# Designs tried in a protein design run: peptides against a protein of PDB entry 3J47. Part 108

Target 1, 121 residues: chain A of PDB entry 3J47
Amino acid sequence: IRLTNQLKSLKGLQSKLKDVVEYLDKVINKELPINHTILGKLQDVFNLLPNLGTPDDDEIDVENHDRINISNNLQKALTVKTNDELMVIYISNLVRSIIAFDDLIENKIQNKKIQEQRVKD
Target 2, 69 residues: chain B of PDB entry 3J47
Amino acid sequence: YEEKEESNLAATKSMVKIAEQYSKRIEEEKELTEEELKTRYVGRQDPKKHLSETADETLENNIVSVLTA

## One batch from the design tools (peptide; made by RFdiffusion4, then SolubleMPNN)

Design b2_p24_1_s4
Fold by OpenDDE base, seed 4:
Structure b2_p24_1_s4 (fold): chain B 121 residues (1-121), chain C 69 residues (1-69), chain A 24 residues (1-24)
Amino acid sequence: as target 1 above (121 residues)
Amino acid sequence: as target 2 above (69 residues)
Amino acid sequence: SGFNELLERQEESSKLLLEIKKLL
């Protein structure tokens, strides 16, 4: 479910970006007037998009280095954080899997003992 | 799309809390393993079952965290 | 490097689970 929602969101974003590009091309070609509402929304989206283009902007919040890839510079810091978080999640899943497996082994041993007792009766 | 966006926003807000909860979940998993060990020695199935259930819950929470990350 | 290490650990865990499943 979550992955499907993420995929749908990404597809929606891709479609919107395509529409924006097509719109911008039409505006450049003087085929359509600039829709200020769409441009405002795009500008808002662009402002929310981590600065992909300017590597030099110093405001790499050092604190975000431990957080997931939001945008290129911020994304690098965020990528490190995301990686760390994913690592922790992975380790936790591994540990849970080991515990679950141990329990399954014990349950199987118990079930086998119960069956052996039933055969003796 | 909107429903997925809302879900992603909720997930992002939860990520901060997940980092703190993750450490606690690891500890809960360790406790389950200790209870299983005790149950093996004592022959009491009930504590072992409870430990197994807690481990499963911890596993589920980790999966949710991975899906949110 | 971290992602690859996590992936490797996951694979090892999955293998261990498979071995345990075979023993059961």
Scores: peptide ipSAE 0.549, ipTM 0.871, DockQ to the pose 0.017; fails the geometry check
Fold by OpenDDE base, seed 2:
Structure b2_p24_1_s4 (fold): chain B 121 residues (1-121), chain C 69 residues (1-69), chain A 24 residues (1-24)
Amino acid sequence: as target 1 above (121 residues)
Amino acid sequence: as target 2 above (69 residues)
Amino acid sequence: SGFNELLERQEESSKLLLEIKKLL
């Protein structure tokens, strides 16, 4: 479900970007006037997007270093953070799996003992 | 799209919390394992079942955290 | 490197789980 939602959001963004490109092409061709409202919203979105293009801006806001790969430099830092988080989750899942298996083994041993006792009776 | 965006935002916030809760979840998992061990010694199936359930819940939460990350 | 290490650990865990399953 969550992955599907993320994929849907990404697809939605892709569709919007395509619409913007198509709109810009129409404006360049003088087929349609510039929709200032759409352009303004797009600019706002771009301003909110982590700056993908400037590798040199050392001012990667440390605050976004912890968040998911949204933009290239910020995205790279975010990728590292995401990787670390995934590692933690993986280890946790592994530990839980081990515990669950230990319980399953114990249950099986108990069931065998019960069966052996029933055969003796 | 909006629902997914909201879900993703919630997931991101949850990931930060998950990082903090991860250590706690590991401890809870250990406690469950200890309870299972104790249940093996005491022969009471109910504590063992509870430990197993808690371990499963911890695993599920970790999986959700990974999926959110 | 970290991702590859995680993947490797996951594979090892999966193998362990398979072995436990065989014992059950």
Scores: peptide ipSAE 0.491, ipTM 0.854, DockQ to the pose 0.017; fails the geometry check
Fold by OpenDDE base, seed 1:
Structure b2_p24_1_s4 (fold): chain B 121 residues (1-121), chain C 69 residues (1-69), chain A 24 residues (1-24)
Amino acid sequence: as target 1 above (121 residues)
Amino acid sequence: as target 2 above (69 residues)
Amino acid sequence: SGFNELLERQEESSKLLLEIKKLL
């Protein structure tokens, strides 16, 4: 459910971005007038996006390292972080599975001992 | 889309909480394993069961963490 | 024989859990 919702949101964003690109291409080709409202919204989005082009903003890389970055470079760093987190979760699940398995083995051993005692009696 | 975005934001906040609880869950898992080992040596079923239950709870919490991530 | 094997597997699993816990 959650992953599906995230994918839906991402797909929606992708569709909107595609629509904006198509609109911009039409404006460049003078097929449509410049829609100032769409451009304003796009500018707002860009202002919220970390600057992809300036290597000097070292500060933004450190703070947003935890957030799945929309920006490709920041996105790559964030992707790495996300992968590390997923790995930790995976290992934790594995550990729990092993513990649960150990308990099952112990229960089986105990049941066998009880059965052996009953046969001796 | 908006509902999903809200869910993602809530999940992100939950992830921070999960990170804090993660260390505690690891310790709880260790305690469960120790109790299981002790129960195997002592031959008492009750401590082993308790350890198993604690491990299961830790697993469930990890699954929730994975789903939140 | 099977019971001893299960016990051995349990011990190995417990050791593995301890090792995983140290890595974590």
Scores: peptide ipSAE 0.447, ipTM 0.844, DockQ to the pose 0.012; fails the geometry check
Fold by OpenDDE base, seed 5:
Structure b2_p24_1_s4 (fold): chain B 121 residues (1-121), chain C 69 residues (1-69), chain A 24 residues (1-24)
Amino acid sequence: as target 1 above (121 residues)
Amino acid sequence: as target 2 above (69 residues)
Amino acid sequence: SGFNELLERQEESSKLLLEIKKLL
């Protein structure tokens, strides 16, 4: 459910972005007048988006770099942090699986012993 | 779209909590393993079962964490 | 590399869980 909702949000954003790009292209080609409302919303989106185009913007706040993969360079550092976090989660899952497996083996051995005792009685 | 965005924000906040819970879960898993070892020595079913159940819960929580990440 | 290793470990964990399910 959560992943599906995130995917839906991303798809919606992608569709909206595509519509804006198409509109901007038509305005540049003088096929359509500039829609001020769409342009204003796009400006708001760009202001909220970390600067995609300037690789050298030192304003990669080290704190934000570690958290959320929003923009490509910021995304790379965030991707590294996300990968590290996922790795920790994975190792934990593996350890839990091993413990569960050990318990299962022990339960199976005990059940077998109980059955053997019942057959002897 | 808004509902999904809100869900994603909630997921991100949950990830921070998951990191803290992860450390606790690792400790719980270790305690369960110790109880299993003790159960092997004592030969009683009850402590071993409890350890197994706690290990399963820890595993489930880790899976949920992976799905949320 | 890290992501691939994580994926591999997750697959192993999933296989182990499947085996456990078969034994229960």
Scores: peptide ipSAE 0.552, ipTM 0.871, DockQ to the pose 0.020; fails the geometry check

Design b2_p24_2_s1 (from b2_p24_2, 14 letters changed)
Fold by OpenDDE base, seed 2:
Order: structure tokens, then sequence, then C-alpha cells
Structure b2_p24_2_s1 (fold): chain B 121 residues (1-121), chain C 69 residues (1-69), chain A 24 residues (1-24)
């Protein structure tokens, strides 16, 4: 039950990430306006992700457009990274579920053996 | 620009390393599961439980590592 | 790919689980 719920949660997260990627692609393609709220949430997610690299504080006043493109590329890279990480987590949880299932099977086999022994006695 | 490229490259390398570590841990988990299966045939219940717990811990560590990477 | 390798491993584990189910 718990593992299944975790897998479901991971699948949900994966779906959301996919939606985010699709949204980002649409934004990049100028099909949709930049939604600052979505970008902010993504940034928050990325900020909650371990900082990939300290951009050194150099305040170079490079015009907003280049910053936006660089930010978008960084966000894309971070999004891809996040997706990969989530996939890894999903696989890991799946493996755990399989192991737990194997243990359950063993427990059932043991219980069956115990019952068979009781019938023989 | 160059600094960002370097940072992205470093991040990518780190991700590759994490993926490799994850793959290794998955293999270890599989080995533990196989050993558990073998132990099932040998009839040693306690070792099987321990193996299962170890596999779970390994998976947990993998998940945490992926989450923290 | 790493993902493909992981998938293969998961499939292998599924086979083991199925074998376990058949033994029940």
Amino acid sequence: as target 1 above (121 residues)
Amino acid sequence: as target 2 above (69 residues)
Amino acid sequence: SIEEQLERRIESLKLILDAGKKQL
C-alpha cells in the first residue's frame, strides 16, 4: 500500500514535470506568454534542488533578454535534470515494491508450509 | 556565458555520476533480492528478512541520494 | 542508457516475482 502510493505520487510528479516541460517548450516557442507564477514555482523547485553551481555574484548588467534566454536554458537543463532524477526515484521505488512483494511471497510460502505441517501433525 | 556552460557541464557530470551510483545500488539491491531468493530455498527465514531490510535501506539511500543530487 | 538498464533490471525483478507467484 505505502509503496504503491509512493509510486502513484511519483507518477503524478512525473506527469506534472512533463506538463512543465511542455509548458516551457511552448513558452520557448512563444506559443504561450511567460507565466511568472509557473516559472516562479519551477524556480522554487530548482532552488529546492541542490544548487548546481553558484553563479558568482558578478552583477554584469547584461540586458534582460539574454538573461531570460540563459535562465530559460538553465531552467530547461534543470528541468531535464529534475525529470531524470524523478525517473530514477520512480525506478527505485518500483524496485523497492518488487522486493517487498518478493518478501510477501516468501511470507506466504512460509505460512503455507506451516499450515501443511500442522495438517500433518 | 562560459561560466554557465562550465556550471552546466559540471552539473551534467554530477548527474551522470549520480546515475552511475544509482545503477550500482540497483544492482546491489538485485543481488540482495537474488540472495533472498536463494535463502528462501535454503529455508533460513531470518537471513531473508535481513536481506529484505537491507534492500529496502539500499533503495531508500538511493532515493535520498537522487533527491539530494 | 541508464534508464534502459534500470528498466531491464525492473523487468528481471518482475520475472522473479512472477516465478515466486507460480511457486505459491
Scores: peptide ipSAE 0.385, ipTM 0.827, DockQ to the pose 0.020; fails the geometry check
Fold by OpenDDE base, seed 3:
Structure b2_p24_2_s1 (fold): chain B 121 residues (1-121), chain C 69 residues (1-69), chain A 24 residues (1-24)
Amino acid sequence: as target 1 above (121 residues)
Amino acid sequence: as target 2 above (69 residues)
Amino acid sequence: SIEEQLERRIESLKLILDAGKKQL
């Protein structure tokens, strides 16, 4: 369900982006007037997007670190952070698996002791 | 689309909370292991079972965190 | 660090696991 919702959101964004590109091409070709309302909303979206193209801008806005879905250079830094988080989750899962395994071993020992007692009786 | 975005935002907030909860979950896992150790010495099945159950819950929460990441 | 804390916890779990194995 969650992955499907994320995929649907990404597809919607992709479709909207395509529509904007097509609109911009038509405006450049003087075929259609600029829809100022859509363009204003798009500009707001672009202002919220990290700069994709320039490797040299040191200002990785730390605030956008939470948005893993945002593009290229910030995306690389976010990818590193996500990798670290995934590693922590992986280690946690290993620890839980070890605990569960320990409990299984203990249960097996107890069962063996019960069987040994039954054989002695 | 909005429902998915809300779900992703909730998931991201949950990931931050999961990082905090992860430290707490690790402590809970340690407590469970200590209770299991205590139960091994006492020979009572019930405390050991409770420790095992809490470890399983901790594991499930980690799996959900991985699926959310 | 958080990683060091996790490592210490994993080591503790390993000790408990080893104790369980010795009881078998």
Scores: peptide ipSAE 0.416, ipTM 0.843, DockQ to the pose 0.015; fails the geometry check
Fold by OpenDDE base, seed 4:
Structure b2_p24_2_s1 (fold): chain B 121 residues (1-121), chain C 69 residues (1-69), chain A 24 residues (1-24)
Amino acid sequence: as target 1 above (121 residues)
Amino acid sequence: as target 2 above (69 residues)
Amino acid sequence: SIEEQLERRIESLKLILDAGKKQL
């Protein structure tokens, strides 16, 4: 059950990531309006991939820099927040997986003890 | 500008709250694992099972939280 | 940091898991 649930969760995350990427592409292409909810999910994806979203600082004209810096600061803050949330979720999943594994080990030990008792009878 | 700042502040507060909730869930899972260890040494099978079930529930809640975030 | 606290918890869980594995 636990392993199946982990696999299901991972598949769900993968699907969500794919949807976010597709949405980002559509937004970049101006095919869809920017949805804040999707943008939040995209920030989550960017937080998982910290190196993808640094456009090279070099060629952005100075006047757009302030608005872009505010938008980038907000986006950076949202990205950091999303990263923190994703990190927390990831750690929680790891912890649950470890607990589930510990329980499985314990169950195996118990089963082995039961079998040893049956052989002695 | 003000509307965007307010939205960012609200989003940041929501993220902090989610992080706190997640930290609490992780602590609960750790406690369950410790209880399982104690139960293993004491030889009490039933308490270990209960701890495992609670850990699974905590994990499920975290997964749902991640999927909904 | 929150991350460091989470890491310490994960390490604790790993130790518990290893202890369980040794008992098998």
Scores: peptide ipSAE 0.386, ipTM 0.833, DockQ to the pose 0.020; fails the geometry check
Fold by OpenDDE base, seed 1:
Structure b2_p24_2_s1 (fold): chain B 121 residues (1-121), chain C 69 residues (1-69), chain A 24 residues (1-24)
Amino acid sequence: as target 1 above (121 residues)
Amino acid sequence: as target 2 above (69 residues)
Amino acid sequence: SIEEQLERRIESLKLILDAGKKQL
């Protein structure tokens, strides 16, 4: 049961990661705008994934407690790693947005300068 | 269990490396933005465009790297 | 923290963007 649940969770995570990759690819290709809300929701799901793997372990076998703790620590470590990756993606998207805005501002300034030059000529 | 732990450790190490690469790329993007700002004050149009394009490319590569990790 | 460093960089970029907007 635990292994099956872990496998199911891993498959779910894999599917979600695939969806994230597909979304990010679309953003990179300028097919979709950057949506921070989607990333936030993904982070929330990843933060809940460790909790989804823990439901059955409360009652029964005292002897497997160390292995369960190792598994929980591993899940926690994986969660932290995943959160770090998601944060990197989020920051990258923000940086891209800022660069795009800076370029837009520069283009506007250039256009204004060109117009001013045309008026002087 | 041990094989899974080893695989997870390897994956974690790879992610740390990607995070470091990402941090470096973000710094490069910041430098490019500063150069664009300087070019804006100097009134040279061509260097700013090149800087912006380079920053966008750096960000793209970072996102792809994070997605593939 | 790596997260804190990234946040500071984003804030710096926002400041640059705001400065650019004020120049328009």
Scores: peptide ipSAE 0.386, ipTM 0.832, DockQ to the pose 0.021; fails the geometry check

Design b2_p24_2_s2 (from b2_p24_2, 14 letters changed)
Fold by OpenDDE base, seed 5:
Structure b2_p24_2_s2 (fold): chain B 121 residues (1-121), chain C 69 residues (1-69), chain A 24 residues (1-24)
Amino acid sequence: as target 1 above (121 residues)
Amino acid sequence: as target 2 above (69 residues)
Amino acid sequence: SIEEELERRIESLKLVLDAALKRL
């Protein structure tokens, strides 16, 4: 239940973020006028994002132009941090899955032993 | 838009809390693994079941964390 | 390191899994 609710919330956030990105792309391409209300809300969201610490002046090389057009060094740092966090979560999920699998195997072994004892009795 | 912003802020705050909980979950997972090892040596059902349940809870929490990130 | 701790956990899980597989 909690997991499903969190998934639903995340999907909602992802969808909204996608809509914002699509809108921004259309504005950049001059296909649509700038909606000040949407921009204001985006700015509010960015302002509520904790000021990730003063970028230490180290020019993290802007090489990875990929998926999130993180125009600002701060956004790039945020993306890197997010990627690292996602990686940690992924590894943790994998470890948990392995533990759950081990438990499943052990349960099967115990069930088999119980069945063998019942057949001998 | 305001509701979505509020939801995003809440999610971000939750992520910070999740990061703190993540360290605890990792330790809990390790303890469960040791208990499973001990349970295999002792051959009793109860500690093994508890370890499995805790591992499942840890997995669920990690999945939720991934979904919230 | 977090990575080292994860690796140790995975190795422990593998040992448990192998022991379980032998019982099967």
Scores: peptide ipSAE 0.406, ipTM 0.838, DockQ to the pose 0.016; fails the geometry check
Fold by OpenDDE base, seed 2:
Structure b2_p24_2_s2 (fold): chain B 121 residues (1-121), chain C 69 residues (1-69), chain A 24 residues (1-24)
Amino acid sequence: as target 1 above (121 residues)
Amino acid sequence: as target 2 above (69 residues)
Amino acid sequence: SIEEELERRIESLKLVLDAALKRL
């Protein structure tokens, strides 16, 4: 029961991740508009990632519009990168869960064998 | 502009490194699973337990990475 | 790709798990 629930949860997560990837691909291909909520969540994830290359704080003043596009491209690149990283992490977790499940099954098989031997003795 | 490009390059390099580390962890997990399989065949519980523990640790690290990412 | 390899590994593990479940 617990393992089945874990597998179900992992499958659900995998499906969700696939949907996210498909969505991101569609966004990249301009097939769908950028969902600000998804981007915001991905940005939050990026912001939680250790700041890769903080450009030093200093020069404030360069005109907002080009910065917005560059920021959008950077945010997009960061979002894609974060999504890829999240996918990798998800897959890794899935693999580990499967391994743990395999070990659990093996332990159960061994326990059954031990019980069968005890009944024969 | 150049600073942003450098930051993007650094970020990209860091991501590649993370991906490589992840791939390595996955391989290590597979090796542990193979050891578990071997342990099932050899009937030695200790290697299997070690594999399970390592797989669990790998999962935990991935979960932490996902939670922190 | 790395992702494809991971998927293959997951599928292999699933197969092993299924086989183990059948033995229970």
Scores: peptide ipSAE 0.394, ipTM 0.834, DockQ to the pose 0.020; fails the geometry check
Fold by OpenDDE base, seed 1:
Structure b2_p24_2_s2 (fold): chain B 121 residues (1-121), chain C 69 residues (1-69), chain A 24 residues (1-24)
Amino acid sequence: as target 1 above (121 residues)
Amino acid sequence: as target 2 above (69 residues)
Amino acid sequence: SIEEELERRIESLKLVLDAALKRL
């Protein structure tokens, strides 16, 4: 039950990440209008991530196109960072699942040994 | 939208805390693995079970962290 | 790296699992 719930959670996260990537790709390809609300929320999520690059390069009055490119580059960097974070979380969950599985196997082995000893007595 | 942003912000703060907790959880997982190894050698069922339970709790916390992220 | 540490842990768990499987 717990492992199944973990797998379901990981699948849900993977699906959500895929949806985000697909949305970003559609926006990049101009197949969908830029939903500023979704992008703003994604940006906010990225801004809350600790590795959002230092806001220091505030000053350059780069023309609106460069701001869009910087915003896109930042969004891309944030997306990559989010992907990396999700990857780390996925790996961590996988490791925990493996540990739990190893423990279950060890418990089964112990139970089997106890049963074998009882049959010999 | 604002509620989702607030939820994402809370989730992201939780993720940072989870990243810190993740390092701690990794250490807890190692300790659990050592206890499992010790229990494997000593043949004591109870310490192995406790290690397994702690590893499971660590996994659950990581999953919750991922889901929150 | 965190990834390398995770891999080392996974490998350690695999060794424990393999040793458990040999006892079955």
Scores: peptide ipSAE 0.408, ipTM 0.840, DockQ to the pose 0.018; fails the geometry check
Fold by OpenDDE base, seed 3:
Structure b2_p24_2_s2 (fold): chain B 121 residues (1-121), chain C 69 residues (1-69), chain A 24 residues (1-24)
Amino acid sequence: as target 1 above (121 residues)
Amino acid sequence: as target 2 above (69 residues)
Amino acid sequence: SIEEELERRIESLKLVLDAALKRL
């Protein structure tokens, strides 16, 4: 469900982006007038999007780190953070698995001792 | 789209909370390990079982975190 | 660090595992 919703959102964004590009091309070609409302919304979207442009090293704004879905440079930093988080989760899962395994071993040992005692009786 | 965005926002908030909870889960896992060690020493089943259960709960929470990420 | 804390946990688990192995 969650992944499906994410894919749907991404597809919707992709479709909208395509529509915007097509609209901009038509405006450049003087086929259609500029829709100021759409352009304003697009500008708002671009202002919310971290600069997709050239990796100028300096102001990778730390604030946008939470949006994995945003633009390439911020996306790279976000990808690193996501990778680190996934690594932590992976290690945690391993630790839990080891604990569970230890408990299983102990249970097996106890069961064996009980069986050995029953054979002696 | 909005439902997915809401789900993603909830997931992101959950990830932040999971990071905090992860530290807590780590402590819970340590406590479980200590209880298991104590139970192994005492030979009583109950503390060991409790440690095992808490470890399992910690694992489940981590799996849910992975599925949310 | 988070990594150091995780390592400490793994070490604790190893101790528990070793204790389990000694019971075998």
Scores: peptide ipSAE 0.404, ipTM 0.842, DockQ to the pose 0.015; fails the geometry check

Design b2_p24_2_s3 (from b2_p24_2, 13 letters changed)
Fold by OpenDDE base, seed 3:
Structure b2_p24_2_s3 (fold): chain B 121 residues (1-121), chain C 69 residues (1-69), chain A 24 residues (1-24)
Amino acid sequence: as target 1 above (121 residues)
Amino acid sequence: as target 2 above (69 residues)
Amino acid sequence: SVEEELERRIAQLKLVLEAAKKKL
């Protein structure tokens, strides 16, 4: 369900982006008048988009760390953070798996001891 | 679309909370391992079972975190 | 043997847990 919703949102964003590009092309070709309201919303979207331009090393705005999806350069830094988080989750899962295996081994040892006692009786 | 965005925001907030909870889960896992060690010496099934259950719950929470990420 | 392996695994779990805690 969650992944499907994320995919749906991404598809919706992609469709909107395509519509904007088509609109901009029509405006450039003088086929349609400039819709100021759409341009204002687009500017707001671009201002929220991390600069897709050349990685100037300095202004990795820490605030945009939450928006993994929007821009490739910020996405790279966010990808590193996400990879670290995934590694932590992986290690945690591994640890839990080992604990569960230890419990299974202990249960097996106990069962074996019970069987050995029953054979002695 | 909005429902999915809200779900993603909730998931992201959950991930931050998961990072904090992860440190707590690590401690819970350690406690579980200590209880398991104690239970091995005492030979009582109940503490070992409780340790195993806590480890399983910790694992499940990590799996859910991975699926959310 | 099995008991020693269990102890080794518990020790390994503790080590991994401490490593995870340090990374965090």
Scores: peptide ipSAE 0.413, ipTM 0.838, DockQ to the pose 0.016; fails the geometry check
Fold by OpenDDE base, seed 4:
Structure b2_p24_2_s3 (fold): chain B 121 residues (1-121), chain C 69 residues (1-69), chain A 24 residues (1-24)
Amino acid sequence: as target 1 above (121 residues)
Amino acid sequence: as target 2 above (69 residues)
Amino acid sequence: SVEEELERRIAQLKLVLEAAKKKL
């Protein structure tokens, strides 16, 4: 459910971004006047969107290194943080799976002992 | 779309808190494993069950964290 | 480290598993 919602949100954002690009292309081609309201919203989106476009701007904002989804340059640092977080989650899941497995084995042993006792009775 | 956006924003805000809680969840899992070990030696079934339940809860929280990451 | 902590947990689980095998 959560992954499906995230995917739907990403698809919606992608569609909106495509519509904006198409609008900007029409404005550049002088087919449509510049809609300042759309541009303002787009600027707000670009200000909220980490700089997707310039791979070379090395300003690694060090503070956001721990969050997964912040865009390309911040996304490299954030990708490292995300990878670290995902790694921690993976390790935790592995440990929990091992604990659950140990419990399952113990439960099986106990059940076997109970059955052996019932056969003796 | 909006419902998913709100959910994703909430998830993103929760990620910072999850990172802090992760260390605690790891400790809770260790405690469960120790209790299971103790219960195995003492032959008491109930402490082992409690350890297993806490490990499962810790696992579920980690899975939710992965799904929100 | 996180890896060392994982190894410690795995070692604890192995101990529990061996104790379970002795009860079989």
Scores: peptide ipSAE 0.410, ipTM 0.848, DockQ to the pose 0.014; fails the geometry check
Fold by OpenDDE base, seed 1:
Structure b2_p24_2_s3 (fold): chain B 121 residues (1-121), chain C 69 residues (1-69), chain A 24 residues (1-24)
Amino acid sequence: as target 1 above (121 residues)
Amino acid sequence: as target 2 above (69 residues)
Amino acid sequence: SVEEELERRIAQLKLVLEAAKKKL
C-alpha cells in the first residue's frame, strides 16, 4: 500500500517534471515565451537558498547595464543548478523505484520457489 | 504569490535538509543493492527483506522531497 | 559524479533483474 502510493506520487512527479522539461525545450526553441510565473517561482526558490556565492570582494563599479547581465547570468546559473538538482532528485527516485521493483521480483521468485518446495514435500 | 513563496521557502528549507541527507540515502541505497546481491548468491531471505525496506524508505523520502519542491 | 553513481545504480539493478530472470 505505502509503496504503491509512493510509486503513484513518483509517477505524478515524473509527469510534472516531463511537462516542465517540455516547456523548457519549447522556450529554448523560442516556440513559447519564457513563462514568467515559472521563472518567478524558480527565482523565489533560489532567493530562499542561502547565497552559496562567496562574496568575492570585486569592488567593480559595474554600470547598471552589466547588473542586468549579472542578474541574468546569476539567474541562468541558478536555473542550471536547479535543473541539476531536479535531475538528481528525479534520477534518485527512478533508481529507488527500480530497486523496489527488483525486490518485488525477487520476492515473487522466492515465493514461487517456496511453493514448488511445498508441492514436492 | 505570497502563499506560494511561503510554501517554496518551506520546501527550500526541506530541500537543503534533503540535500544533506541525500548523500547518506544514496549510500544506504547502494548498501541495500549489495545486500540484495548477496541474498541472491547466498539464498538468505533476511538480508533481502532489510534491503527492500531500506530502499522503500529511501524512495518515500525522495518522493516527499520532490512533492515538497 | 552524480551521473556515474546513477549509472552504477542502474547497472546493479540490471544485474539483479537478470539474476531474477535466471531464477524464473
Scores: peptide ipSAE 0.394, ipTM 0.831, DockQ to the pose 0.018; fails the geometry check
Fold by OpenDDE base, seed 5:
Structure b2_p24_2_s3 (fold): chain B 121 residues (1-121), chain C 69 residues (1-69), chain A 24 residues (1-24)
Amino acid sequence: as target 1 above (121 residues)
Amino acid sequence: as target 2 above (69 residues)
Amino acid sequence: SVEEELERRIAQLKLVLEAAKKKL
């Protein structure tokens, strides 16, 4: 459910961005007048988005360097932290998988002992 | 779209708590392994079942954490 | 024996858990 919702949000954002680009291209080509309401909403979206534009913006806030950021450029700066978190998750999953496997082995051993007792009776 | 965005924000906030919970989950997994070992020596089924269930819950929580990360 | 194999796996799980705890 959560992954599907995240994917839906990303697709919706992508579609909206595409529509805006198409509108801006038409305005540049003088095919349509400038819609101030659409531009205002776009500006609000850009103000809420961390600076996507320049790969060289050195103002990656040092305090946010340790926080997982969804943006690819910010994620690049946070790649080390993200990799550490992913490593922890991977190890945890591995440990859980091994425990579950041990339980399965224990269950098999118990079943075998029960069968051996039934054959002796 | 809005519901999904809200869900993603909630997930991000939950990741901070997941780090704290992760340490606790690892300790719970260790306790289960010790209980399973003791149950093998005692030969009773009931403690083994409880250990298996807690290991499964721990695994599920890690999968959810991976999906959230 | 199947029982000895189970004990070996439990020991392996404990080792992995301790390694995970050191990485936290």
Scores: peptide ipSAE 0.410, ipTM 0.834, DockQ to the pose 0.015; fails the geometry check

